# Peptides against a protein of PDB entry 5OK6, part 47

Target 1, 215 residues: chain A of PDB entry 5OK6
Amino acid sequence: ELPGLDSQWRQIENGESGRERPLRAGESWFLVEKHWYKQWEAYVQGGDQDSSTFPGCINNATLFQDEINWRLKEGLVEGEDYVLLPAAAWHYLVSWYGLEHGQPPIERKVIELPNIQKVEVYPVELLLVRHNDLGKSHTVQFSHTDSIGLVLRTARERFLVEPQEDTRLWAKNSEGSLDRLYDTHITVLDAALETGQLIIMETRKKDGTWPSAQL

## One batch from the design tools (peptide; aimed at target 1 L134 W170 Q214 L215)

Design b2_p24_5_s4 (made by RFdiffusion4, then SolubleMPNN; from b2_p24_5, 10 letters changed)
Fold by OpenDDE base, seed 4:
Structure b2_p24_5_s4 (fold): chain B 215 residues (1-215), chain A 24 residues (1-24)
Amino acid sequence: as target 1 above (215 residues)
Amino acid sequence: ADRIDVADLDAALAAIAAAEAAEA
């Protein structure tokens, strides 16, 4: 059941639990297409529940570049293309108005960066491969705040590397060369890794030599 | 080296892979 218009406004825009509430690391926030949200604002501010300004179901279609993988379009800007709502506010809106049939929610996490909290709208998608089989890739999403160590562990898990096998990572750079990801304690952000970047897991040979020594 | 510059990285890696396969 739809609550009163003033109640809707207070619940969604409330300074304590609404759109403008402080970000907390690890929390889920959701994207709402800007036009829909503005229509909703106009509706609830109009004071007439029977108004022709009724926003209808939430429809984020314009934020997606595809309806198969439901990837976001590149270059979306907060306040222009979408608004961010905390989970509670999002769930209220969905319960009141519904979400377009078949569309997944656009859930994102708050991350802690130096000096700021931010909703990570664009996590980094890395292409993980083995040095000896570049044709078999695993695309894995990472936070900018994830460590290179996590990337390495994830690669090892995906490729079923045994615990006794020694592995290390290389990133293919924009120049087409390989940069070794030596420090596993730095973050994906610190390493300046980008979406679509090829990350090569090298496995040490049984003789103790590295395959890359032949390069 | 922490940086490897190869003119044809894919070909070089393929050659390494082939050599490893022959040793296994």
Scores: peptide ipSAE 0.309, ipTM 0.877, DockQ to the pose 0.861
OpenDDE base, seeds 1, 2, 3, 5: peptide ipSAE 0.303, 0.307, 0.304, 0.298; ipTM 0.874, 0.875, 0.876, 0.874

Design b2_p24_6 (made by RFdiffusion4)
Pose (drawn by RFdiffusion4):
Structure b2_p24_6 (pose): chain A 215 residues (1-215), chain P 24 residues (1-24)
Amino acid sequence: as target 1 above (215 residues)
Amino acid sequence: DPDERTHISVTDEELEEWSESQAE
């Protein structure tokens, strides 16, 4: 059952429960298509529960590239294309109005940058492959603030690399050549990795030689 | 040393051929 209009307003907009909730690293926020949010706002501010301004179910279809991979469209601007809500507010709105059938929520996380916290709406999507098959990829989203060491550990897990196997990473650049990702302590941002980039994990041979020595 | 190279210049074709040879 829907809460009253003022109750909905307090839950979604105010304090710890709503949009005013402070940004804390690691917390989840969700994207809501702006038109739907404005319609909900007009409804809850209008004083009439029976109004035709009732927004209906949340539908973020215009925010997705397609329904095959459900990727968020690039180039979206907060306040123009979408509004961010903390996880609780999103949960409440979905429980009140529903979410379009078959459509996934758009969940993003707060990250720490040198002097600010922000929701990382566009993390870096990397294609992780082993050197022996460059077309067999695990597509994984990493934060700009994740380390290269995390990228390596993730690639190892995704490919079920055994503990005794030694592995290291390369990145294929826009010129079609390879840049060695030497330092596992630096971040994806420091390494200037971009969405869609191919990250190649090579495995050391049993004799101690590396496949890349042949390049 | 081959293990100390920061960049390897390769074409797409060379990289694909090298990958196929590693699959063998």

Design b2_p24_6_s1 (made by RFdiffusion4, then SolubleMPNN; from b2_p24_6, 10 letters changed; failed a check: too like the target's own chain)
Amino acid sequence: SPEDRTHIDVSDEELEAHSAKLAE

Design b2_p24_6_s2 (made by RFdiffusion4, then SolubleMPNN; from b2_p24_6, 11 letters changed)
Fold by OpenDDE base, seed 4:
Structure b2_p24_6_s2 (fold): chain B 215 residues (1-215), chain A 24 residues (1-24)
Amino acid sequence: as target 1 above (215 residues)
Amino acid sequence: SPEERRHIDVTDEQLAAHSAQLAE
């Protein structure tokens, strides 16, 4: 059953779990398409539950670039294209109005950057490859706050590297050069890694030499 | 030492060729 219009407004906008609540690192927030949200606002502010301004089911279709992988369009802007809601508020709206059939929720995490907390709408998508098979990539999403060490561990796991094998990462630059990600304690952000960037995992040879020594 | 290398100037073609040689 739909709650009263004033109750809806209070729960979503002004509640302790509302849109304006402080961000907390590690929490989940959800994207709602802006036009739908504005229609909902108009509906609940209008004071007439029978109004023709009823927003219907949540439909985030315009935020997606594809309906196969459900990737977001690039360049979406908060407040223009979408609104961010905390998990509780999102679940209320979904329970009240429903979500368009087949669409997944657009869940994102709050990350802590050096000076701010932010909902990370666009994590970094890296192409992980082995040094000896550059054509077979594993696309993996990482937070800007993830360490290079995590990227390395993830690569090792994806490629089923044995614990005794020594590995390291190289970032491929657009000009073709390679930079070794030698400091595993810095973040993806600190390393300035970009979406679509090729990250090469090099495995040390049994003789103790690195394959890249021949480049 | 080659182990200490942190930057490699290489073309895409050179890298591809090197990778292919390591796969034989």
Scores: peptide ipSAE 0.412, ipTM 0.890, DockQ to the pose 0.884
OpenDDE base, seeds 1, 2, 3, 5: peptide ipSAE 0.397, 0.408, 0.407, 0.405; ipTM 0.885, 0.888, 0.888, 0.887

Design b2_p24_6_s3 (made by RFdiffusion4, then SolubleMPNN; from b2_p24_6, 13 letters changed)
Fold by OpenDDE base, seed 2:
Structure b2_p24_6_s3 (fold): chain B 215 residues (1-215), chain A 24 residues (1-24)
Amino acid sequence: as target 1 above (215 residues)
Amino acid sequence: SPEERRRIEVTDAQLEAHSARLAL
């Protein structure tokens, strides 16, 4: 059952769970397609629950580039294409209006960057490969705030590397060269890693030599 | 030393050929 229009407005736009609340690192926020949200605003501001301005169910279809993997379109802009809502506000709207059948919520995390909190709408998708099998990639999402150490651990896990095996990462740059990710304490952001970038996990040989020594 | 390399200049063809040789 829908609450009163003024109550809806207050719950979504105002208060501790409102759209304008401060961002906090680690919190979940959700994307809502802008036109739907504007229709909702018009509906609740109109003061007539029986009006023709009823927004219907939430439909984020225009934000997706595909309905298979439910990837977001590139280049979406907050305030133009979508609005961000705190988890509580999102769940209220979904409970009141529903979400389009089969469509997943677009959940994103607040990350802490130097001097700013931001909802990370576009995590970095890296293509993880082994040095001896470049044709078999594992696409894995990472936050810009994740360490290179986490990328390495994730690669080791995906490729079932034994704990005693020594490994390191190389990033293929836009010039086609390989840059060694030697500092595992820096972030994905600090390393300037980008979506679609090939990350090569090199495993040390039993003789103590590195395969890359032959390049 | 080769182990201390931080950047390797390599073409895609060289990299693929090297990877293929290591897969054998």
Scores: peptide ipSAE 0.298, ipTM 0.847, DockQ to the pose 0.878
OpenDDE base, seeds 1, 3, 4, 5: peptide ipSAE 0.069, 0.088, 0.026, 0.293; ipTM 0.660, 0.611, 0.602, 0.842; seeds 3, 4 fail the geometry check

Design b2_p24_6_s4 (made by RFdiffusion4, then SolubleMPNN; from b2_p24_6, 12 letters changed)
Fold by OpenDDE base, seed 3:
Structure b2_p24_6_s4 (fold): chain B 215 residues (1-215), chain A 24 residues (1-24)
Amino acid sequence: as target 1 above (215 residues)
Amino acid sequence: SPEDRKHIDVTDEQLQEHSAELAK
């Protein structure tokens, strides 16, 4: 059953789990298409449950670039294209109004940057490859706040690298050259890694030499 | 040393050739 309009408003806007709740690192937030949200606001503020302003089910279709992988369109802007809701608020709205059939929720994580917390709407998708098999990429999503060490560990796991094997990463830069990601403590953001960037995992040879020494 | 290199100027072709050689 739908709660009363005032209850809906209080729960979503002014509740402990409301839209204005402070961001907390690691928490899940959800994108809601702006026009739907504004329609909902108008509906609940209007005070008439029988109003023609009923928003219907949540439909984020305009936020997606495809309905296969459900990737977001590039360049979406908070407050213009979507609003962000905490998980609890999102689940309330979904329970009350439903979500468009077959459409997945747009879940994102709060990340902590040096000066701000924000919902990371666009995490980085890296193309992980081995130095000896550049044609076989693994696309893996990383947060901007993830360390290069995590990227390396992930690459090692994906390529089933044995614990005793020594590995390091190279990023293919915009100039087509390779930059070694030698500092594993910096973040993906600090390394300025971008979506679609090729990251090459180099494995040390049994003779103790690196393959890249021949480049 | 070549082992300590942090930057490598390489073309896509050179990189592919090198990778192919290592795959053998």
Scores: peptide ipSAE 0.453, ipTM 0.918, DockQ to the pose 0.848
OpenDDE base, seeds 1, 2, 4, 5: peptide ipSAE 0.038, 0.365, 0.047, 0.436; ipTM 0.689, 0.889, 0.655, 0.916; seed 1 fails the geometry check

Design b2_p24_7 (made by RFdiffusion4)
Pose (drawn by RFdiffusion4):
Structure b2_p24_7 (pose): chain A 215 residues (1-215), chain P 24 residues (1-24)
Amino acid sequence: as target 1 above (215 residues)
Amino acid sequence: WESANRTYPMTDEELATAWEKAAE
């Protein structure tokens, strides 16, 4: 059952429960298409529960590239294309109005940057492959703030690399050549990795030589 | 190798072939 209009307003907009919730690293926020949010706002501020301004189910279809991979469209601007809600507010809104059938939520996380916290709406999507098959990829989203060491550990896990196997990473650049990702302590941002980039994990041979020595 | 940490540019086919050979 729907809460009253003022109750909905308090839950979604205010304090710890709503949009005013402070940004804390690691917390989840969700994207809501702006038109739907504005319609909900007009409804809850209008004083009439029976109004035709009732927004209906949340539908973020215009925010997705397609329904095959459900990727968020690039180039979206907060306040113009979408509004961010903390996880609780999103949960409440979905429980009240529903979410379009078959459509996934758009969940993003708060990250720490040198002097600010922000929701990382566009993490870096990396294609992780082993050197022997450059077309067999695990597509994984990493934060700009994740380390290269995390990228390596993730690639190892995704490919079920055994503990005794030694592995290291390369990145294919826009020129089609390879840049060695030497330092596992730096971040994806420091390494200047971009979405859609191919990350190649090579495995050391049993004799101690590396496949890349042949390049 | 163009440098210690970078290879000369290659096409996709050339790069895949180099890796298939190196996996031998």

Design b2_p24_7_s1 (made by RFdiffusion4, then SolubleMPNN; from b2_p24_7, 11 letters changed)
Fold by OpenDDE base, seed 3:
Structure b2_p24_7_s1 (fold): chain B 215 residues (1-215), chain A 24 residues (1-24)
Amino acid sequence: as target 1 above (215 residues)
Amino acid sequence: MASETRTEPMSDEELAAAFAEAAK
């Protein structure tokens, strides 16, 4: 059952726990399509529960570029295309109005950048490959705040690398050269890795040489 | 010779070929 309109407004727009709550690193936030949210605002502010301004179920269809992978369109802007809600507020709205059938929630994480918390709407999608099979990529998402060490561990796991095998990463740059990701403590952001970038996991040869030494 | 930190620019085909040879 729908709560009273004033109760809905207070729960979603509550400055302590609602839309305006402070961002905290690691928390989940959810995207809501802006027009739907505005329609909801108009509905709850109108004071008539039977109003023609009823927003219906949450429909984020316009935010998606496809209904297969449920990827977001590029270049979406907060406040223009979508509103960010904390998990509690999102779950309230979904419980009250429902979510369009078949659509997944658009969950994103708050990340800590040097001077700001931000909801990471667009994580980095890297193409992980092995040096000996560049044609077989594994697309994996990483946060900009993830370490290169995590990228390497993830690559090792995906390729079932044995613990005793020594591995390192190379990033293919825009010039077609490879840059070695030698510092595993820096972040994906610090390394300036981008979505769609090829990341080559090199495995050390049994003779102790690196394949890349022949490049 | 690639430096320890950066290779010379290569095409995808050249890179694939080079690593294929190096993996032998």
Scores: peptide ipSAE 0.409, ipTM 0.899, DockQ to the pose 0.811
OpenDDE base, seeds 1, 2, 4, 5: peptide ipSAE 0.407, 0.403, 0.409, 0.406; ipTM 0.897, 0.897, 0.897, 0.892

Design b2_p24_7_s2 (made by RFdiffusion4, then SolubleMPNN; from b2_p24_7, 12 letters changed)
Fold by OpenDDE base, seed 4:
Structure b2_p24_7_s2 (fold): chain B 215 residues (1-215), chain A 24 residues (1-24)
Amino acid sequence: as target 1 above (215 residues)
Amino acid sequence: MLSETRTEPMSDEELAAAFAEASK
């Protein structure tokens, strides 16, 4: 059953878990399509539960680029295209109005950047490959705050690299050269890695040499 | 290799070929 309109407004906008609550690193937030949210606002502010302004079920269709992988469209802007809600607020709205059938929730994490906390709407999608099979990529999402060490570990796991095998990463740059990601302690952000960038995992030869030494 | 940390610019095909040869 839908709660009273004033209760809905207080819970979503002004509650302890409302839209304006402080961001906390590691918390989940959810995207809501802006038009739907505005219609909901108008509905609950109107004071008439039987109003024609009833928003219906949440429909985020316009935020998605595709319905296969449910990737977001590029260039979406907070406050223009979507609103961010804390998990509790999102779950309230879903429980009250429902979510369009078949659509996944758009869950994102709060990340801690050097000077700010933000909801990371667009994590970095890297194309992980092996040096000996550049045509076979694994697309993996990483936070900008993830370390290069995590990227390397993830690559090793995806390619089923044995613990005794030595590996390292190269990033293909815009000039077509490879930059070695030698410092595994820096972040994806620090390394300036971008979505769609090719990351090559090189495996050390049995003779102790690196394939790239011949490049 | 220009340095131990950066290669010369190569096409995808050149890079693939170079690694293929290096892996033999």
Scores: peptide ipSAE 0.436, ipTM 0.902, DockQ to the pose 0.849
OpenDDE base, seeds 1, 2, 3, 5: peptide ipSAE 0.435, 0.432, 0.436, 0.434; ipTM 0.899, 0.898, 0.900, 0.900; seeds 2, 3 fail the geometry check

Design b2_p24_7_s3 (made by RFdiffusion4, then SolubleMPNN; from b2_p24_7, 11 letters changed)
Fold by OpenDDE base, seed 2:
Structure b2_p24_7_s3 (fold): chain B 215 residues (1-215), chain A 24 residues (1-24)
Amino acid sequence: as target 1 above (215 residues)
Amino acid sequence: MASETRTEPMSDEELEEAFKKAAQ
C-alpha cells in the first residue's frame, strides 16, 4: 500500500537516509530516470493521492541504449537525465510504484577517489585478450579504483592460466603502441585505462623469454 | 628495440602478426 504523500517525500528526500544523504564508499545507489522522478515529486508535493499526476511504474527505458544487455547510454548526467537514490530509497519507490516489467534496476557503487566519493555510473569495460589470440576478446567490467593487479588476476582466471605460469599486462594506446602495465599496485584510473581499451595478457614462454621481446 | 615498457606503434594487423610469430 502507498504511504501518505508527506511520508513518501520524507523517506525519499530525507538528508540522513534519502537522496541527499552523504555518499559512502562501497554503498549501492540506484539510477531513476529524471522525468519519472519529477512526476513523482509533483505527485507527492500536490497533496492529492487521487491526482492525475500519479507517476505509475518506474521506467528507466530512456537511460538504456539497448534492452538486450541493458547498457546505459553514454553521457548521462546526474540531475538532468537521472537521479541517484540510496538503496533504501530505491527499494521504497519500487515497492510503492513497481518497476517496468523485465527492466533491471540500475545499481551502481560509491567509489573513493583521492578527495571525493562518487557513484561510479560508468565502470570501465576492458577488452581482455591473450598475446597469442588478439581476436578473441573478453569484455570485463572494472572500477576505476580497481588495481592493475586485479585486472591481471581477472585475466588469468578468465583465460584459465595455471598458477605456475608467469603473466603480465600490456595496454594498447591510441598511437597503436603497447604500454606495459608494470606497476600492479596502481589503479585503472591511475593507468588511464578507458572503456573499449585492449588489454593484452602476455604469458612467459617455457624458455623464460617473453613473447614481446620479439616485437 | 622496443622499450621494456613501450612498443613501437603498430597497426592491429602488424601487432597480431608480430605476436603470432613471437608465440611460435
Scores: peptide ipSAE 0.414, ipTM 0.899, DockQ to the pose 0.827
OpenDDE base, seeds 1, 3, 4, 5: peptide ipSAE 0.396, 0.412, 0.406, 0.410; ipTM 0.896, 0.899, 0.897, 0.898

Design b2_p24_7_s4 (made by RFdiffusion4, then SolubleMPNN; from b2_p24_7, 12 letters changed)
Fold by OpenDDE base, seed 4:
Structure b2_p24_7_s4 (fold): chain B 215 residues (1-215), chain A 24 residues (1-24)
Amino acid sequence: as target 1 above (215 residues)
Amino acid sequence: MASETRTEPMSDAELAAAFAEAAK
């Protein structure tokens, strides 16, 4: 059953878990398509529960570029294309209005940047490959705040590298050269890694030499 | 010999070939 219109407004906009709630690192926030949200605002502000302005189920279809991987369209802008809601507010709206059949929620995490908290709408998608099979990439998402060490561990896990095997990473740059990601303590952001960038995991040879020594 | 931190620019094919040769 739908709560009273004033109660809905207070819970979603001004409640302890409302839209204006301070961002906290590690918390989940959700995207809601802007037109639906504006329709909901008009409905609850109208004061008539039987109004023709009823928003219906949440439909984020216009935010997706595909219905296979449910990737977001590029270049979406907060306040223009979508609004961000904390998890509690999102779950309230879904419970009240439903979500369009088959659509997944668009969940994103709050990240801590040096001076601000931000909902990371677009994580970095890296193309992970092995040095001996550059044509077979594995796309993996990382936060800008993830360490290069995490990227390396993820690559090792994805490629089923044994614990005793030594590995290191190279990033292919725009000039077609490889930059070694030797500092594993810096972040993806600090390393200036971008979506679609090729990251090569090099495995040390049994003789103790690195394949890249022959480059 | 590649630098320990940066290689010379190569095409994807050249890079693949170089690593393939090095893996032998």
Scores: peptide ipSAE 0.410, ipTM 0.900, DockQ to the pose 0.753
OpenDDE base, seeds 1, 2, 3, 5: peptide ipSAE 0.408, 0.407, 0.404, 0.406; ipTM 0.898, 0.896, 0.897, 0.896

Design b2_p24_8 (made by RFdiffusion4)
Pose (drawn by RFdiffusion4):
Structure b2_p24_8 (pose): chain A 215 residues (1-215), chain P 24 residues (1-24)
Amino acid sequence: as target 1 above (215 residues)
Amino acid sequence: EEGLFAEQLANDAPLDAARRASFA
């Protein structure tokens, strides 16, 4: 059952429960298409529960590239295309109005940058492959703030690399050549990795030589 | 296995096109 209009407003907009909730690293926020949010706002501020301004179910279809991979469209601007809600507010709105059938929520996380916290709406999507098959990829979203060491550990896990196997990473650049990802302590941002980039994990041979020594 | 990596890189162009189409 729907809460009253003022109750909905307090839950979604205010304090720890709503949009005013402070940004804390690691917390989840969700994207809501702006038109739907404005319609919900007009409804809860209108004083009439029976109004035709009732927004209906949340539908973020215009925010997605397609329904095959459900990727968020690039180039979206907060306050123009979408509004961010903390996880609790999203949960409440979905429980009240429903979410379009078959559509996934768009969940993003707060990250720490040198002097600010922000929701990372566009993490870096990397294609992780082993050197022997450059077409067999695990597509994984990493934060700009994740280390290259995390990228390597993730690639190892995704490919079930055994503990005794030694592995290291390369990145294929826009010129079609390879840049060695030497330092595992730096971040994806420091390494200037971009969404859609192919990351190649090579495995050392049993004799100690590396496949890349042949390049 | 000798040269396999280099062969993979030489033949990677169709995969690059398919990756661009997937991220379009």

Design b2_p24_8_s1 (made by RFdiffusion4, then SolubleMPNN; from b2_p24_8, 11 letters changed)
Fold by OpenDDE base, seed 2:
Structure b2_p24_8_s1 (fold): chain B 215 residues (1-215), chain A 24 residues (1-24)
Amino acid sequence: as target 1 above (215 residues)
Amino acid sequence: EDGLLAQQLANSAPLEEERKKLFS
C-alpha cells in the first residue's frame, strides 16, 4: 500500500538512509529517470494523494539506448538526466509505484577512487581477443578500479587458457598502436582503458618464445 | 621486437570491424 506522502518524502530523501546518504564502496545504487522523480517530488510535496500529480510507474525508458541489451545512453548526467538512490530507497519506490513492465532496474556499484567514492554508472566494456584469432572477441565489463591482473585472468578464463600457459596483454591505443600492459597491479583507470578498447591476449609458445618477438 | 607484431595487430581489419560492430 502507498504510505502517507510525508512518510514517502522522509524515507526517500532522508540524509541518513535516503538519496542524500553518504556513498559507501561496494553498495548498490539505482538510477531513476529525472522527470519521473520530479513528478514524484511534486506529488508528495503537494500533500494530496488524490492529486493529478500522481507519478505512475517508474519508467526509465529515456535512459536506455536500446531495449534489447538495456544499455544506457552515453553522457547521462546525475541531477539532470537521472537521480541516484540507495537500494533501500529504490526498492521502496518500486514497491509503491511499480516499475514499467519488462524494464530492468539500473543497478550500479559505488567504487572507491583516490579520495572519493563514486557510483560507477559507466563501467568499462573491453573487447578481449587472442593474438592468433582477432576475429573472435569477448566483450567483458570491468570496473575502473579492477586491476589489469583481473583483466588478464578474465581473458584467460574466457579463452579457456590452461593454467600452465603463460599469457600477457596488449592494449590498442588511440594512435592505432599496441601498448604492452606490463604492470598487472595497476587499475583499468590507471591504464586509461576505455569502453570499446581492444585488448589482445598473447600466449607464450611451447618453445618459451613470444609470438610478438618472432616478427 | 614487440613493436612489429603490435603494429600488425593494431592495424588488423578484423579488430576494427569487431569494435565497430560492438560499440558503434
Scores: peptide ipSAE 0.032, ipTM 0.583, DockQ to the pose 0.283
OpenDDE base, seeds 1, 3, 4, 5: peptide ipSAE 0.019, 0.029, 0.031, 0.021; ipTM 0.498, 0.570, 0.562, 0.535

Design b2_p24_8_s2 (made by RFdiffusion4, then SolubleMPNN; from b2_p24_8, 11 letters changed)
Fold by OpenDDE base, seed 4:
Structure b2_p24_8_s2 (fold): chain B 215 residues (1-215), chain A 24 residues (1-24)
Amino acid sequence: as target 1 above (215 residues)
Amino acid sequence: DAGLLAEQLANSAPLEEQRKELFS
């Protein structure tokens, strides 16, 4: 059942879990398509529950570039294309209006960057491969705040590398050359890794030699 | 080391092509 219009407005905009509440690292926020949100605002501000301005179900279709992986379009801008709502507010709206059938919520995490909290709308998607089999890739999403060490651990897990095997990472750069990711303590951001970038995991041979050193 | 590993990699496709494949 829909609450009163004023109650909706207070809950979503001005509540303790409203749109304007401070960001907290690790929390989930959700994207709502801007036009729908503006329609909702007009509806609840109009004061007439029977108004033709009723927004209908939430539909984020215009934010997606594909309906298979439900990836966001590139270049979306907060306040222009979408608004961000904390989890509680999102769930209220979904409960009241519904979400378009089959469409997933667009959940994102708050990350802590140097001196700022931000909802990470575009995590980095890396293409993980082994040095000896480029045909078998794992696309994995990472935060810009994730360490290279996490990327390495994730690659090891995805490729079922045994604990005793030694591995290291290379990144293919824009020039087509390979850069060694020596420091595993730096972040994905610090390493300037980008979506679609190829990350090669090299596995040390049983003889203690690296494949790259034997050429 | 980096150059040698690069030579072992069969896929010489530019990063842009790899990005296109990732999003196709």
Scores: peptide ipSAE 0.023, ipTM 0.559, DockQ to the pose 0.353
OpenDDE base, seeds 1, 2, 3, 5: peptide ipSAE 0.016, 0.018, 0.020, 0.015; ipTM 0.478, 0.441, 0.548, 0.493; seed 5 fails the geometry check

Design b2_p24_8_s3 (made by RFdiffusion4, then SolubleMPNN; from b2_p24_8, 12 letters changed)
Fold by OpenDDE base, seed 1:
Structure b2_p24_8_s3 (fold): chain B 215 residues (1-215), chain A 24 residues (1-24)
Amino acid sequence: as target 1 above (215 residues)
Amino acid sequence: DEGLLAQQLANSEPLEEERKKFFS
């Protein structure tokens, strides 16, 4: 059932529970295409439920670069291309207006940075490989706030590394060299890892030597 | 500078040299 226009406005824009509510780390927020949202604003502010300004179903098509993996276009800007809504507000809008058929919601997480919370619209996608089989890769998404230790654990899991096997990570840098990631306690952000970056998991040999240490 | 920290916490080897070591 579609609520009254004033009720919709209050529910979605209310600073306590709506678009302007404080960000909390770990919470889910959703992207709404800006044009649709503006149309909705015009509709609910117009005061006429039968207005020709009815926004129709939510359609985020212009935010996607593909309909296979549903990846976002690069370089989207909050307030220009999309609006961020907390989960509750998003679910209300979807229940009232629907979402375009076959189109997934664009869900993102609030992350805690040293001095601010933000919705992480673009998490880091890393290309994970083993040192001895570069032809088999796993693309895995990480938060900028995830530790290198989590990247290592994830790589071990994806490659079915046995618990007794010792492993470490290397990152291919922009200069084409490999940087060994010594500190597993720093974040993906601190390590300056970027989307599309190659991460190589090195496995220690049974003789206790590292493949990379053999000159 | 996060980039500087990353560099300090890493040793850098040429990719081609490391690749040779891994497959040798």
Scores: peptide ipSAE 0.023, ipTM 0.573, DockQ to the pose 0.038
OpenDDE base, seeds 2, 3, 4, 5: peptide ipSAE 0.022, 0.019, 0.018, 0.044; ipTM 0.493, 0.516, 0.507, 0.591; seeds 2, 4, 5 fail the geometry check

